# Ledger of designs, part 26: peptides against a protein of PDB entry 4J2C

Target 1, 107 residues: chain A of PDB entry 4J2C
Amino acid sequence: MEDPFFVVKGEVQKAVNTAQGLFQRWTELLQDPSTATREEIDWTTNELRNNLRSIEWDLEDLDETISIVEANPRKFNLDATELSIRKAFITSTRQVVRDMKDQMSTS

## One batch from the design tools (peptide; aimed at target 1 D3 V8 V69 F76)

Design b2_p22_1_s1 (made by RFdiffusion4, then SolubleMPNN; from b2_p22_1, 15 letters changed)
Fold by OpenDDE base, seed 2:
Parts: sequence; C-alpha cells; structure tokens
Structure b2_p22_1_s1 (fold): chain B 107 residues (1-107), chain A 22 residues (1-22)
Amino acid sequence: as target 1 above (107 residues)
Amino acid sequence: SSERRRRREELREQLRKFYYDP
C-alpha cells in the first residue's frame, strides 16, 4: 500500500488555497458593505469556517501519523529529511490557518 | 461539498489503514 500522507498533504494545500480565497472575499465584503449582501456574507463566512475546520482536522490526522512514525521508526523507515518536511508542512499550515482565524475573531 | 467530504473521509480511512495496519 502506498503512503497516503502526500495525497492528504496535497488536498490540504488545495483547501488552504480555497480558504485564502474565501478569506480575501470575506475581507472585501466587510470592508465595503455597499458591495455586499447579507446572503453572500453569511455564505462566505460559513464556507470559510468550514474550510478552516476541515484543514485543522486533516492536520490533526497528519500530526498523528508523524507520532506513529516516530514511535515506530523501523516499521516506516522514513529518513530525517522526509520527516522534517512533513513536520514543517503541518507547522506552517497551522500558522496560516491561525492567522485567518485570528483576523476573523477580531473583526 | 459532499464530494469533498467523502474524499476526506476516504483519505482518513487510508491513513488509518496504512499507519495502523498491524
């Protein structure tokens, strides 16, 4: 069986791009109410929240796999570089999500 | 979307099978 980590990683990356687009629109709608409808604001807000939640969920799953690998190094035999890349992806992606969430909570 | 949700669920299952397979 092929390691599905990179597939999930790819899907998370796509989700991040989608969330960033939604976040930009969310910002624009709140910035200029004359161009916004209640319906679009609500839709954008809900879609953004759902996307961010999904990303966080996937990151938790990915983080768990890293713990499993580190606890069973002989079973998976991943080199330090690959493991570092995986950890860095989770860390950096969590930061991106956190930044968007922080801005939403303070707006 | 429902398609995306299903995709995520499938991937979670794949992760489970790969990393928890005895």
Scores: peptide ipSAE 0.593, ipTM 0.917, DockQ to the pose 0.753
OpenDDE base, seeds 1, 3, 4, 5: peptide ipSAE 0.593, 0.590, 0.591, 0.590; ipTM 0.917, 0.916, 0.916, 0.916

Design b2_p22_1_s2 (made by RFdiffusion4, then SolubleMPNN; from b2_p22_1, 13 letters changed)
Fold by OpenDDE base, seed 5:
Structure b2_p22_1_s2 (fold): chain B 107 residues (1-107), chain A 22 residues (1-22)
Amino acid sequence: as target 1 above (107 residues)
Amino acid sequence: SAAEEERRKKAREELRKFYYDP
């Protein structure tokens, strides 16, 4: 069996792109109420929140795999560079999600 | 979308099989 970490990583990246598009629309709708309907605002807000939660869920699963690998290094045979890349992806993606959530909570 | 959710579900299942398989 091939390591599926990159598969989940790819799905997270796609979800981030979707969330960023929804976030942009969310900000536009709130900045210009004359062009927005309540229905679109609610839909966009809900879709954005759902996407962010999905990302956070996958990141949690990815983070658990890091702990498993570090506890069993010989079983998975991953070098330090690969582990660093995986950790960096999780950290940076969590930051992107946090930034969007922070802005939503203050609006 | 439903298709995206299915892909994500499959990916998570494969992840668990690989890393939690005894």
Scores: peptide ipSAE 0.534, ipTM 0.902, DockQ to the pose 0.837
OpenDDE base, seeds 1, 2, 3, 4: peptide ipSAE 0.530, 0.529, 0.532, 0.530; ipTM 0.899, 0.898, 0.900, 0.899

Design b2_p22_1_s3 (made by RFdiffusion4, then SolubleMPNN; from b2_p22_1, 13 letters changed)
Fold by OpenDDE base, seed 2:
Structure b2_p22_1_s3 (fold): chain B 107 residues (1-107), chain A 22 residues (1-22)
Amino acid sequence: as target 1 above (107 residues)
Amino acid sequence: SAAEEERRKKLREELRKFYYDP
């Protein structure tokens, strides 16, 4: 069985790209109400929130795998470099999500 | 979408199987 971490990582990366596009549109709609309908604002807001929530869920699962690996290092045979890359991905992605959420919460 | 949710569910299950499998 292949380690599914990289597959989930890839899906998270795609979701982040999608969220960034939605976030851009969200900001545009709020900055220029003349070009925005309530329907599009609501749709974009909901899609963005759902996407961010999905990312956070996946990151929690990925973070849990890190704890499991660190508790059982010999079982999974991951070197320090690979583990560091995985940790860095989770940390940096959480920051990206947090930045978008912070801006949404203040609008 | 439903398809996306099913895919995500499958991936979560795969993580569980891989990392919690004795």
Scores: peptide ipSAE 0.522, ipTM 0.889, DockQ to the pose 0.782
OpenDDE base, seeds 1, 3, 4, 5: peptide ipSAE 0.521, 0.518, 0.521, 0.520; ipTM 0.889, 0.887, 0.888, 0.889; seeds 4, 5 fail the geometry check

Design b2_p22_1_s4 (made by RFdiffusion4, then SolubleMPNN; from b2_p22_1, 15 letters changed)
Fold by OpenDDE base, seed 5:
Structure b2_p22_1_s4 (fold): chain B 107 residues (1-107), chain A 22 residues (1-22)
Amino acid sequence: as target 1 above (107 residues)
Amino acid sequence: SREEEEKRRRAREELRRFYYEE
């Protein structure tokens, strides 16, 4: 069986791109209330929060796979470079999500 | 989209099979 880590990674990245678009619209709506409706603000906010929660859940799953690999190195036979790339993706993506959440909590 | 959600579901299922099952 082929390692599906990159497949989930790709889906997470797509969700991040979607969240970033929603976040941009969210900021625009709050910056100019005259062009915004309460309906669109609520919709955008809810969609963004749901997307961020989904990303965080997938990142937890990906992070757990790394722990499994490190506990069973002979079974998976991944080199240090590959593991570093996977860890870096999780770390950087968590940071992106955290930045958006921090801004939402203060606005 | 629904199609995207199904792809994500399949990906997570494959992840489970590869890493959590012997």
Scores: peptide ipSAE 0.499, ipTM 0.877, DockQ to the pose 0.905
OpenDDE base, seeds 1, 2, 3, 4: peptide ipSAE 0.496, 0.498, 0.494, 0.497; ipTM 0.876, 0.877, 0.874, 0.874; seed 3 fails the geometry check

Design b2_p22_2 (made by RFdiffusion4)
Pose (drawn by RFdiffusion4):
Structure b2_p22_2 (pose): chain A 104 residues (1-33, 37-107), chain P 22 residues (1-22)
Amino acid sequence: MEDPFFVVKGEVQKAVNTAQGLFQRWTELLQDPTREEIDWTTNELRNNLRSIEWDLEDLDETISIVEANPRKFNLDATELSIRKAFITSTRQVVRDMKDQMSTS
Amino acid sequence: SSEETRLANMEALREYYTETVE
């Protein structure tokens, strides 16, 4: 088989980009005074977070699985470090948006 | 369609990492 980690990584990257875009408009709709548009934008943004959060759990499990069985996966160590790094950074990106959503 | 493709990729990711240790 081929390793689909980078495919799923790509999908996560697109959803983050989409979430970044919705978050920008979401901030605007609050700072320059309707209800219907705010509601749609809020829930779609939450929809992006739902997908991202789920995908990160699975991606993080794959790293745990690979480390428990290194010979089977034969992953370059640098590549593996970058994979954890992606989960770390993406989790931070998502958490930060939610915090701004909570206070704003 | 895009969501179905994503779910298929997520299933393929789980199958790849489950089946590779068997």

Design b2_p22_2_s1 (made by RFdiffusion4, then SolubleMPNN; from b2_p22_2, 13 letters changed)
Fold by OpenDDE base, seed 4:
Structure b2_p22_2_s1 (fold): chain B 107 residues (1-107), chain A 22 residues (1-22)
Amino acid sequence: as target 1 above (107 residues)
Amino acid sequence: SEREKREENRKKLREFYENIVK
């Protein structure tokens, strides 16, 4: 079986791009209420929250794989560079999600 | 659906990373 880490990573990246677009629209709608209906605001907010939650869920799964690899280094042929890239992806993506969530919670 | 896809990917991760440790 091939390592599915990159598959989930790819899906997370797609979800981040989608979330960023939704976040931009969310910001625009709240900045000028005359530009949209309550229905669009609710739809955008719900879609954004769902995407962010999906990302967080996938990141938890990816983070768990890191712990498993580090606890069982002989079972996985991952060099330090690859492991560093995986960790950096999880850390940076969590920061992106946190930034959007912080702005949503303070609105 | 997207939910089903995520569940499938989660199963793949568990199969690869947890079963290989057994």
Scores: peptide ipSAE 0.531, ipTM 0.910, DockQ to the pose 0.739
OpenDDE base, seeds 1, 2, 3, 5: peptide ipSAE 0.520, 0.527, 0.520, 0.525; ipTM 0.908, 0.909, 0.907, 0.910

Design b2_p22_2_s2 (made by RFdiffusion4, then SolubleMPNN; from b2_p22_2, 14 letters changed)
Fold by OpenDDE base, seed 2:
Structure b2_p22_2_s2 (fold): chain B 107 residues (1-107), chain A 22 residues (1-22)
Amino acid sequence: as target 1 above (107 residues)
Amino acid sequence: SSKEEREKKRKELREFTKNVVK
C-alpha cells in the first residue's frame, strides 16, 4: 500500500481554506448584526465548527502516521526533509485551527 | 463526490497506519 499522506494533506489544506472563509464570514456576521440573519449565523457557525473538527481529525491521523514512520525508518523511504515538512504542516495547521477556535470560544 | 473521496482517503490512511503497525 502506498503512502496516502499527501492526499489527506491536500484535503486538510482545502478544509483549512474553507474554514478560513467561513471564519471570515462568521466574524463579519457578528460584527454587524443588522446585515445578518439568524439562519446564516447558525449555518456559518455550524459549518465552521464542522470543518475545524474535520481538520483536527485528519491531523490526528496524520500525526499518528508520522510517529509510525519515525519508528520504522527502514519500512519508509522518507528523508529528514520530508519528515520535517510533514511535521511542520501538522504543527502550523493545528495553530491555525487553534487560533480560530480560541476566537470562537471567546464570542 | 469530493466528500466520498475524502472519506475514502481517510479510511485508506487509517488502514495504512494499522497495517504498518501489525
Scores: peptide ipSAE 0.168, ipTM 0.714, DockQ to the pose 0.700
OpenDDE base, seeds 1, 3, 4, 5: peptide ipSAE 0.155, 0.146, 0.162, 0.163; ipTM 0.709, 0.702, 0.707, 0.716

Design b2_p22_2_s3 (made by RFdiffusion4, then SolubleMPNN; from b2_p22_2, 13 letters changed)
Fold by OpenDDE base, seed 4:
Structure b2_p22_2_s3 (fold): chain B 107 residues (1-107), chain A 22 residues (1-22)
Amino acid sequence: as target 1 above (107 residues)
Amino acid sequence: SMEEEREKAREELRKFTEEIVK
């Protein structure tokens, strides 16, 4: 079967971009209450949280595939460079998500 | 749709994961 890692990676990247946009709006709404309604704040917050959760779920699935590959090096032909790229993507994306979540939890 | 694409990707990954685990 074809390795779908890059497909999921691409979708996660799109989701991150969407989340970052929502996060920006979320920040703006909280910084200027005169332009914010409770409805928009709630909507934005929920959409953002849902996006972040979705990303985290995908990252877990991606991470699982890496773990399986590393546990079975003779079964898979991914080289060290490719594995490093995949790991770096997961690590960096998790950090991006964590940063947004941390800011949301402290507000 | 975007959601449809995400779901397709997840399904592909799920199937792939199941295959590599067995």
Scores: peptide ipSAE 0.291, ipTM 0.812, DockQ to the pose 0.672
OpenDDE base, seeds 1, 2, 3, 5: peptide ipSAE 0.224, 0.220, 0.237, 0.238; ipTM 0.760, 0.760, 0.773, 0.775

Design b2_p22_2_s4 (made by RFdiffusion4, then SolubleMPNN; from b2_p22_2, 13 letters changed)
Fold by OpenDDE base, seed 5:
Structure b2_p22_2_s4 (fold): chain B 107 residues (1-107), chain A 22 residues (1-22)
Amino acid sequence: as target 1 above (107 residues)
Amino acid sequence: SEKEEREKARKELRRFYKEIVE
């Protein structure tokens, strides 16, 4: 088997793009009530929450692989640069998700 | 579908890393 980390990374990136679109619509609906229906607000909110939760779950799986690699360095033979890139992706993506969740919780 | 693709990717990830450790 080949290392599937980059495959999951790509799927997370796609999910982030989807979430960003939903978040944009969510903000528009709440900022302009005259153009918003309760139905669309509820739909958008639920879809956004579901997408964010899915991303968080994938990030947990990716983060677990980091722990496994670090616990078994001789078995995986990843250099420091690649490991750093993987860690940076998880950290930065978690921050993006956290920022959206923080804004939703205060609205 | 996107859901199917993500599920496959997650399964492959778990299999690759979990089975290697076992």
Scores: peptide ipSAE 0.482, ipTM 0.882, DockQ to the pose 0.803
OpenDDE base, seeds 1, 2, 3, 4: peptide ipSAE 0.481, 0.471, 0.475, 0.472; ipTM 0.878, 0.878, 0.876, 0.877

Design b2_p22_3 (made by RFdiffusion4)
Pose (drawn by RFdiffusion4):
Structure b2_p22_3 (pose): chain A 104 residues (1-33, 37-107), chain P 22 residues (1-22)
Amino acid sequence: MEDPFFVVKGEVQKAVNTAQGLFQRWTELLQDPTREEIDWTTNELRNNLRSIEWDLEDLDETISIVEANPRKFNLDATELSIRKAFITSTRQVVRDMKDQMSTS
Amino acid sequence: TTALNTRWEELSEKWNERDEES
């Protein structure tokens, strides 16, 4: 088989970009004074978070699985480090948006 | 180890099936 981690990584990257875009409009709709647009934007943004959070759990499990069985997966160590790094940074990106959403 | 390999296969199938449906 081929390893689909980078495919799913790509999908997470696109959802994050979508979430970044919705978050920008979401901030605007609050700072320059309707209800219907705000509601749609808020829930779609939460929809992007739902997908990202789920995908990060699975991706993080794959790293746990690879480390428990290194010979089967034969992953370059640098490549593996970058994979954890992606999860770390993406989790921070998502958390930060939610915090701004909570206070704003 | 067997359980982890099965889990890896399940995740890989889940992601491929979602990509094909998309």

Design b2_p22_3_s1 (made by RFdiffusion4, then SolubleMPNN; from b2_p22_3, 14 letters changed)
Fold by OpenDDE base, seed 1:
Structure b2_p22_3_s1 (fold): chain B 107 residues (1-107), chain A 22 residues (1-22)
Amino acid sequence: as target 1 above (107 residues)
Amino acid sequence: DEELLKRYEEIKKKWLERKKKK
């Protein structure tokens, strides 16, 4: 069985990049309401939230795979280095998402 | 844990299907 971790990692990275762009626009729209339309604000907000939810869903699966590997080390040939890389990716991505969500919830 | 192993394969299968769609 192929290890498709890189596939989901790539999808998460794309979603993060998209979310960051949307977040920037979201911030700009809210900072100067005179230049913003309700339609653009709603669209940007919805797209941003959709991307964030997509990321969080994939992170849940990624996190679960880590837990399963750690619970069954003899069934997997992933070394400590690879496992650490995967953990780091989850942790850093979760923080990026959290930072955006925190700012959105306080607005 | 057999149940966890099955779950792992289920997740991998989902990701593989996503790969096919890309």
Scores: peptide ipSAE 0.552, ipTM 0.889, DockQ to the pose 0.692
OpenDDE base, seeds 2, 3, 4, 5: peptide ipSAE 0.528, 0.523, 0.534, 0.534; ipTM 0.884, 0.881, 0.885, 0.886

Design b2_p22_3_s2 (made by RFdiffusion4, then SolubleMPNN; from b2_p22_3, 13 letters changed)
Fold by OpenDDE base, seed 3:
Structure b2_p22_3_s2 (fold): chain B 107 residues (1-107), chain A 22 residues (1-22)
Amino acid sequence: as target 1 above (107 residues)
Amino acid sequence: EKELLERYEEIAKKWRERQEKK
């Protein structure tokens, strides 16, 4: 059985970086509509939302893996440090996503 | 124990399938 956490974590990190770039562009486009096309706004918004949704889905999976590990730590050779790192990653990433979503919803 | 391992693998499988659709 392969531990998917490190793989998913990597993909989530990439998606977060992409989302942050899209979010920055999204902010710029909305700050000066005269220099932005509706097409780019829509594209950026959709891409951003898709990335955020993907991240959230992966985080749910990662959360479940943690629950599984905690239910049977002996079978999973993960020490407390690694488990803490995984939990922290999920928590911090969720916060990053929530911050972007909150700004998008209130705009 | 087997159940937990199976669920872990299921998550991995779901993830891979999702990635393939992207």
Scores: peptide ipSAE 0.275, ipTM 0.807, DockQ to the pose 0.532
OpenDDE base, seeds 1, 2, 4, 5: peptide ipSAE 0.201, 0.159, 0.161, 0.164; ipTM 0.770, 0.677, 0.668, 0.671; seed 2 fails the geometry check

Design b2_p22_3_s3 (made by RFdiffusion4, then SolubleMPNN; from b2_p22_3, 13 letters changed)
Fold by OpenDDE base, seed 3:
Structure b2_p22_3_s3 (fold): chain B 107 residues (1-107), chain A 22 residues (1-22)
Amino acid sequence: as target 1 above (107 residues)
Amino acid sequence: DEELLKRYKEIFEKWKKRKELS
């Protein structure tokens, strides 16, 4: 493991993809209740929420690592570009999660 | 410094542990 940041990043990306799939199914189930069982709705909802919470936790971890790097950039041998990429990933991912959460909360 | 590096790695160790418990 060179830089574990990328490992976590990769897992977060996978989780996001999973969440997006669950979210899509969630919207479909709610759009046409006649084609959905309450069990699947509940399962999908719970799985989605769990995934989103997991992502948010991972993002907090990543955010903390960035703070540490910024405290001593030279020690971690990260240039401004790499740091920006990491920050952008966290920001954009948080937005994706927030969008899904917002839609779920309004339903 | 060295302590920051330790903290950095510790975050990921805890992360890994959490994932293993999931």
Scores: peptide ipSAE 0.597, ipTM 0.920, DockQ to the pose 0.453
OpenDDE base, seeds 1, 2, 4, 5: peptide ipSAE 0.590, 0.583, 0.593, 0.588; ipTM 0.919, 0.917, 0.919, 0.919

Design b2_p22_3_s4 (made by RFdiffusion4, then SolubleMPNN; from b2_p22_3, 13 letters changed)
Fold by OpenDDE base, seed 3:
Structure b2_p22_3_s4 (fold): chain B 107 residues (1-107), chain A 22 residues (1-22)
Amino acid sequence: as target 1 above (107 residues)
Amino acid sequence: MDELLKRYEEIAEKWKERQKKK
């Protein structure tokens, strides 16, 4: 089977972009309630949360692959540079998700 | 099959299954 990391990474990146768009709309809706319907707020909130949850789920899988590769990097033909790139992606993406979640939870 | 590869493939399969449900 082919290395799924790059595929999942791509999907996570798309989900992050979608989430960021939803988050922006979510912020706008809350900033001006007079122009927002309850239905759109609820929809946006739910879609955003669903996207964030999906990202977190995929990140867990990606993180596990790191552990597997680190156990035998030569078997997977990955060097330290590639591993560091993958780790950085996971770490930075988790931070992006965390930032959005923190703002949502404190609102 | 190497156990590490097996685990890696299991993750891939789990991901694929989740994608199908989306």
Scores: peptide ipSAE 0.218, ipTM 0.776, DockQ to the pose 0.540
OpenDDE base, seeds 1, 2, 4, 5: peptide ipSAE 0.188, 0.146, 0.198, 0.144; ipTM 0.767, 0.637, 0.772, 0.666

Design b2_p22_4 (made by RFdiffusion4)
Pose (drawn by RFdiffusion4):
Structure b2_p22_4 (pose): chain A 104 residues (1-33, 37-107), chain P 22 residues (1-22)
Amino acid sequence: MEDPFFVVKGEVQKAVNTAQGLFQRWTELLQDPTREEIDWTTNELRNNLRSIEWDLEDLDETISIVEANPRKFNLDATELSIRKAFITSTRQVVRDMKDQMSTS
Amino acid sequence: EDEEREENMEKLREYYTETLEE
């Protein structure tokens, strides 16, 4: 088989980009004074977070699985480090948006 | 698009499970 980690990584990257776009408009709709548009934007943004959070759990499990069985997966160590790094950074990106959503 | 994403997530789980069974 081929390893789909980078395919799913790409999907997560797109959803973050979409979330980043919605978060920007979401901030605007609050700072320059309708309800219907705010509601749609808020829930779609939450929809992007639902997908991203889920995907990150699975991706993080794959790293745990690979480390428990290194010979089967034969992953380059640098590549593996970059994979954990992506989870780390993406989790931080998502958390930060939610914090701004909570205070704003 | 979402269906494809869900299929890709399934493929990711299958790849890591099936590789362990081999």

Design b2_p22_4_s1 (made by RFdiffusion4, then SolubleMPNN; from b2_p22_4, 9 letters changed)
Fold by OpenDDE base, seed 4:
Structure b2_p22_4_s1 (fold): chain B 107 residues (1-107), chain A 22 residues (1-22)
Amino acid sequence: as target 1 above (107 residues)
Amino acid sequence: SEKKREENREKLRKFYKETLEK
């Protein structure tokens, strides 16, 4: 079996792109109420929240794999560069999600 | 998709568990 880390990473990246588009629309709807319907605001908000939660859930799963590798380095033989890339991806993606959630919670 | 996420979680669990047990 191949390491499925990159598959989940790819799905997270897709979800981030989707969330960023939804967040942009969410911002536009709130900035100009004349162009917004309650239905679109609700749909956009719900889809955005669902995408963000999906990302957070996948990041938890990915982060667990990091912990497993670091606790058992002899079993996986990942080089330092690959491990650093995986960690950086999780850290930076969590920050992107946090930034969107912070803006949503203060509106 | 909830189904896809569950499948991915299971793939991760299976791979890393099996690797640890080899």
Scores: peptide ipSAE 0.584, ipTM 0.928, DockQ to the pose 0.710
OpenDDE base, seeds 1, 2, 3, 5: peptide ipSAE 0.583, 0.581, 0.581, 0.582; ipTM 0.928, 0.927, 0.927, 0.927

Design b2_p22_4_s2 (made by RFdiffusion4, then SolubleMPNN; from b2_p22_4, 12 letters changed)
Fold by OpenDDE base, seed 5:
Structure b2_p22_4_s2 (fold): chain B 107 residues (1-107), chain A 22 residues (1-22)
Amino acid sequence: as target 1 above (107 residues)
Amino acid sequence: SEEEREKARRELREFYRRKLAE
């Protein structure tokens, strides 16, 4: 049975790319009202929020696996470098999500 | 896709649940 951490990681990366696209459109719509309809603004906003929430949920699950590994080091025998990479991914991805959320909350 | 993400998440939970049960 293979550790599926990298599978979830890959799905999160895809979701981030999707969110970034939605965020870009969101900013464009708000910056130039003449090119935007209320319907598209609402749709984009909702889709973006939903995607960000999904990413955060997956990050929580990934973070939990790290806690499990650290609590049971002999059971999993993960290399320190690999564990560091996993942690770094979660940290950096959370920051990306936070940055988008911060901009949305102030607009 | 959402289906793929859900599958991955399920596999993650199952893997670690089984490991903890060993």
Scores: peptide ipSAE 0.594, ipTM 0.926, DockQ to the pose 0.771
OpenDDE base, seeds 1, 2, 3, 4: peptide ipSAE 0.594, 0.588, 0.592, 0.589; ipTM 0.926, 0.925, 0.926, 0.925

Design b2_p22_4_s3 (made by RFdiffusion4, then SolubleMPNN; from b2_p22_4, 9 letters changed)
Fold by OpenDDE base, seed 1:
Structure b2_p22_4_s3 (fold): chain B 107 residues (1-107), chain A 22 residues (1-22)
Amino acid sequence: as target 1 above (107 residues)
Amino acid sequence: SMEEREKNRKKLREFYEKKLEE
């Protein structure tokens, strides 16, 4: 069996792009209430929150794999560069999600 | 999709659990 880490990583990347689009629309709707319907605001907000939650869920699974690899390095034979890339992806993606969540909570 | 995510999570579990058992 091939390591499915990259598959999940790819799906997370797609979800991040989707979330960024939703976040942009969410920002626009709140900046100009005269052009926004309550229905669209609610829909966008819910979709965004659901998307962010999904990303966080996948990141938890990916992070768990890192812990397993680090605890058993000889079983997986990942070089330092690959492991660093995986860690960096999780860290940076969590920050992106956090930034959106922070803005949503303060708006 | 949720189905796809579930499949991916299953794949992750199966792969890494299998490696641990080896």
Scores: peptide ipSAE 0.552, ipTM 0.914, DockQ to the pose 0.795
OpenDDE base, seeds 2, 3, 4, 5: peptide ipSAE 0.552, 0.543, 0.549, 0.541; ipTM 0.914, 0.911, 0.913, 0.910

Design b2_p22_4_s4 (made by RFdiffusion4, then SolubleMPNN; from b2_p22_4, 9 letters changed)
Fold by OpenDDE base, seed 1:
Structure b2_p22_4_s4 (fold): chain B 107 residues (1-107), chain A 22 residues (1-22)
Amino acid sequence: as target 1 above (107 residues)
Amino acid sequence: DEEEREENRKKLREFYENTLKL
């Protein structure tokens, strides 16, 4: 079986891009209420939250694989550089999600 | 899309988490 880490990583990357688009629209709607309908605000907010939740779930799964690899280094034989890249992806993506969530909670 | 996502998650568990059962 092929290592599915990068497949899931790709899905997360795509979801992040989608979430960033939704977040941008969300900020625009709230910055100019006169041009925003409650329906669009609700839809955008809901879609954004759902996307962020999905990303967080996938990141947890990806993070678990890191722990498994580190506990079983001989089984997976991952290069230290590759492992670092995987960890960096999870860390940076969590930060991106956190930044959006923080702004949503303060608005 | 959702089926594919679920399949990928299944593959992830099969590839990595089954190690915990050994």
Scores: peptide ipSAE 0.563, ipTM 0.898, DockQ to the pose 0.687
OpenDDE base, seeds 2, 3, 4, 5: peptide ipSAE 0.556, 0.560, 0.557, 0.560; ipTM 0.896, 0.896, 0.896, 0.897

Design b2_p22_5 (made by RFdiffusion4)
Pose (drawn by RFdiffusion4):
Structure b2_p22_5 (pose): chain A 104 residues (1-33, 37-107), chain P 22 residues (1-22)
Amino acid sequence: MEDPFFVVKGEVQKAVNTAQGLFQRWTELLQDPTREEIDWTTNELRNNLRSIEWDLEDLDETISIVEANPRKFNLDATELSIRKAFITSTRQVVRDMKDQMSTS
Amino acid sequence: SAAAATARAELLEELREYYHSP
Protein backbone atom coordinates (compact mmCIF):
# COMPACT_ATOMS: atom_id res chain seq x y z
CA MET A 1 0.00 0.00 0.00
CA GLU A 2 0.85 3.65 -0.27
CA ASP A 3 0.85 5.77 2.91
CA PRO A 4 -2.06 8.20 2.77
CA PHE A 5 -0.85 10.36 5.67
CA PHE A 6 0.19 13.15 3.31
CA VAL A 7 -3.11 12.94 1.43
CA VAL A 8 -5.03 13.43 4.70
CA LYS A 9 -2.50 16.11 5.66
CA GLY A 10 -3.40 17.90 2.48
CA GLU A 11 -7.10 17.67 3.31
CA VAL A 12 -6.44 19.16 6.77
CA GLN A 13 -4.41 21.93 5.18
CA LYS A 14 -7.34 22.89 2.87
CA ALA A 15 -9.90 22.87 5.70
CA VAL A 16 -7.62 25.09 7.79
CA ASN A 17 -7.40 27.48 4.89
CA THR A 18 -11.15 27.46 4.61
CA ALA A 19 -11.48 27.97 8.32
CA GLN A 20 -9.06 30.88 8.11
CA GLY A 21 -11.11 32.51 5.48
CA LEU A 22 -14.40 32.08 7.41
CA PHE A 23 -12.77 33.31 10.57
CA GLN A 24 -11.74 36.52 8.80
CA ARG A 25 -15.28 37.26 7.59
CA TRP A 26 -16.63 36.17 10.94
CA THR A 27 -14.51 38.83 12.64
CA GLU A 28 -15.69 41.48 10.16
CA LEU A 29 -19.38 40.68 10.61
CA LEU A 30 -18.89 41.44 14.29
CA GLN A 31 -16.72 44.59 14.10
CA ASP A 32 -18.54 46.69 11.49
CA PRO A 33 -22.28 46.73 12.40
CA THR A 34 -27.10 40.37 9.53
CA ARG A 35 -27.99 37.60 12.00
CA GLU A 36 -28.55 35.03 9.21
CA GLU A 37 -25.11 35.56 7.65
CA ILE A 38 -23.42 35.47 11.04
CA ASP A 39 -25.13 32.21 11.93
CA TRP A 40 -24.20 30.55 8.62
CA THR A 41 -20.55 31.69 8.87
CA THR A 42 -20.26 30.61 12.51
CA ASN A 43 -21.61 27.09 11.91
CA GLU A 44 -19.59 26.49 8.75
CA LEU A 45 -16.48 27.54 10.64
CA ARG A 46 -17.43 25.07 13.31
CA ASN A 47 -17.98 22.47 10.60
CA ASN A 48 -14.34 23.00 9.45
CA LEU A 49 -13.13 22.60 13.02
CA ARG A 50 -15.11 19.34 13.38
CA SER A 51 -13.41 17.81 10.38
CA ILE A 52 -9.97 19.14 11.41
CA GLU A 53 -10.22 17.87 14.93
CA TRP A 54 -11.25 14.52 13.81
CA ASP A 55 -8.58 14.19 11.21
CA LEU A 56 -5.90 15.23 13.73
CA GLU A 57 -6.90 12.47 16.15
CA ASP A 58 -6.50 9.86 13.45
CA LEU A 59 -3.29 11.35 12.14
CA ASP A 60 -1.88 11.45 15.68
CA GLU A 61 -2.81 7.78 16.21
CA THR A 62 -0.93 6.89 13.03
CA ILE A 63 2.23 8.39 14.51
CA SER A 64 1.67 6.37 17.67
CA ILE A 65 1.19 3.25 15.51
CA VAL A 66 4.31 3.89 13.45
CA GLU A 67 6.47 4.38 16.54
CA ALA A 68 5.21 1.11 18.04
CA ASN A 69 6.25 -0.71 14.84
CA PRO A 70 9.10 1.16 13.13
CA ARG A 71 10.32 -1.64 10.85
CA LYS A 72 6.94 -2.12 9.13
CA PHE A 73 6.61 1.48 8.10
CA ASN A 74 10.23 2.36 7.35
CA LEU A 75 9.58 6.10 7.72
CA ASP A 76 12.41 8.56 7.41
CA ALA A 77 12.93 10.03 10.86
CA THR A 78 12.99 13.61 9.60
CA GLU A 79 9.76 12.97 7.74
CA LEU A 80 8.25 11.51 10.91
CA SER A 81 9.31 14.56 12.97
CA ILE A 82 7.71 16.83 10.44
CA ARG A 83 4.45 14.81 10.80
CA LYS A 84 4.25 15.37 14.53
CA ALA A 85 5.20 19.01 13.89
CA PHE A 86 2.22 19.41 11.55
CA ILE A 87 -0.12 18.05 14.18
CA THR A 88 1.39 20.30 16.85
CA SER A 89 1.18 23.46 14.76
CA THR A 90 -2.31 22.66 13.35
CA ARG A 91 -3.67 22.02 16.79
CA GLN A 92 -2.35 25.39 17.87
CA VAL A 93 -3.88 27.06 14.83
CA VAL A 94 -7.29 25.62 15.58
CA ARG A 95 -7.15 26.39 19.26
CA ASP A 96 -6.28 29.97 18.58
CA MET A 97 -9.24 30.55 16.34
CA LYS A 98 -11.62 29.07 18.86
CA ASP A 99 -10.20 31.40 21.59
CA GLN A 100 -10.78 34.46 19.45
CA MET A 101 -14.27 33.11 18.70
CA SER A 102 -14.95 32.78 22.42
CA THR A 103 -13.89 36.33 23.43
CA SER A 104 -15.04 38.18 20.31
CA SER P 1 -22.34 16.94 -0.79
CA ALA P 2 -22.97 13.17 -0.83
CA ALA P 3 -20.08 12.63 -3.28
CA ALA P 4 -17.69 14.64 -1.05
CA ALA P 5 -18.80 12.72 2.04
CA THR P 6 -18.23 9.34 0.22
CA ALA P 7 -14.76 10.43 -0.97
CA ARG P 8 -13.85 11.50 2.54
CA ALA P 9 -15.06 8.18 4.00
CA GLU P 10 -13.07 6.22 1.45
CA LEU P 11 -9.92 8.25 2.14
CA LEU P 12 -10.21 7.76 5.98
CA GLU P 13 -10.80 4.06 5.44
CA GLU P 14 -7.61 3.84 3.36
CA LEU P 15 -5.72 5.59 6.22
CA ARG P 16 -7.12 3.01 8.77
CA GLU P 17 -6.40 0.06 6.49
CA TYR P 18 -2.75 1.25 5.87
CA TYR P 19 -1.99 1.82 9.59
CA HIS P 20 -4.12 -0.98 11.20
CA SER P 21 -3.42 -3.86 8.80
CA PRO P 22 -1.17 -6.62 10.22

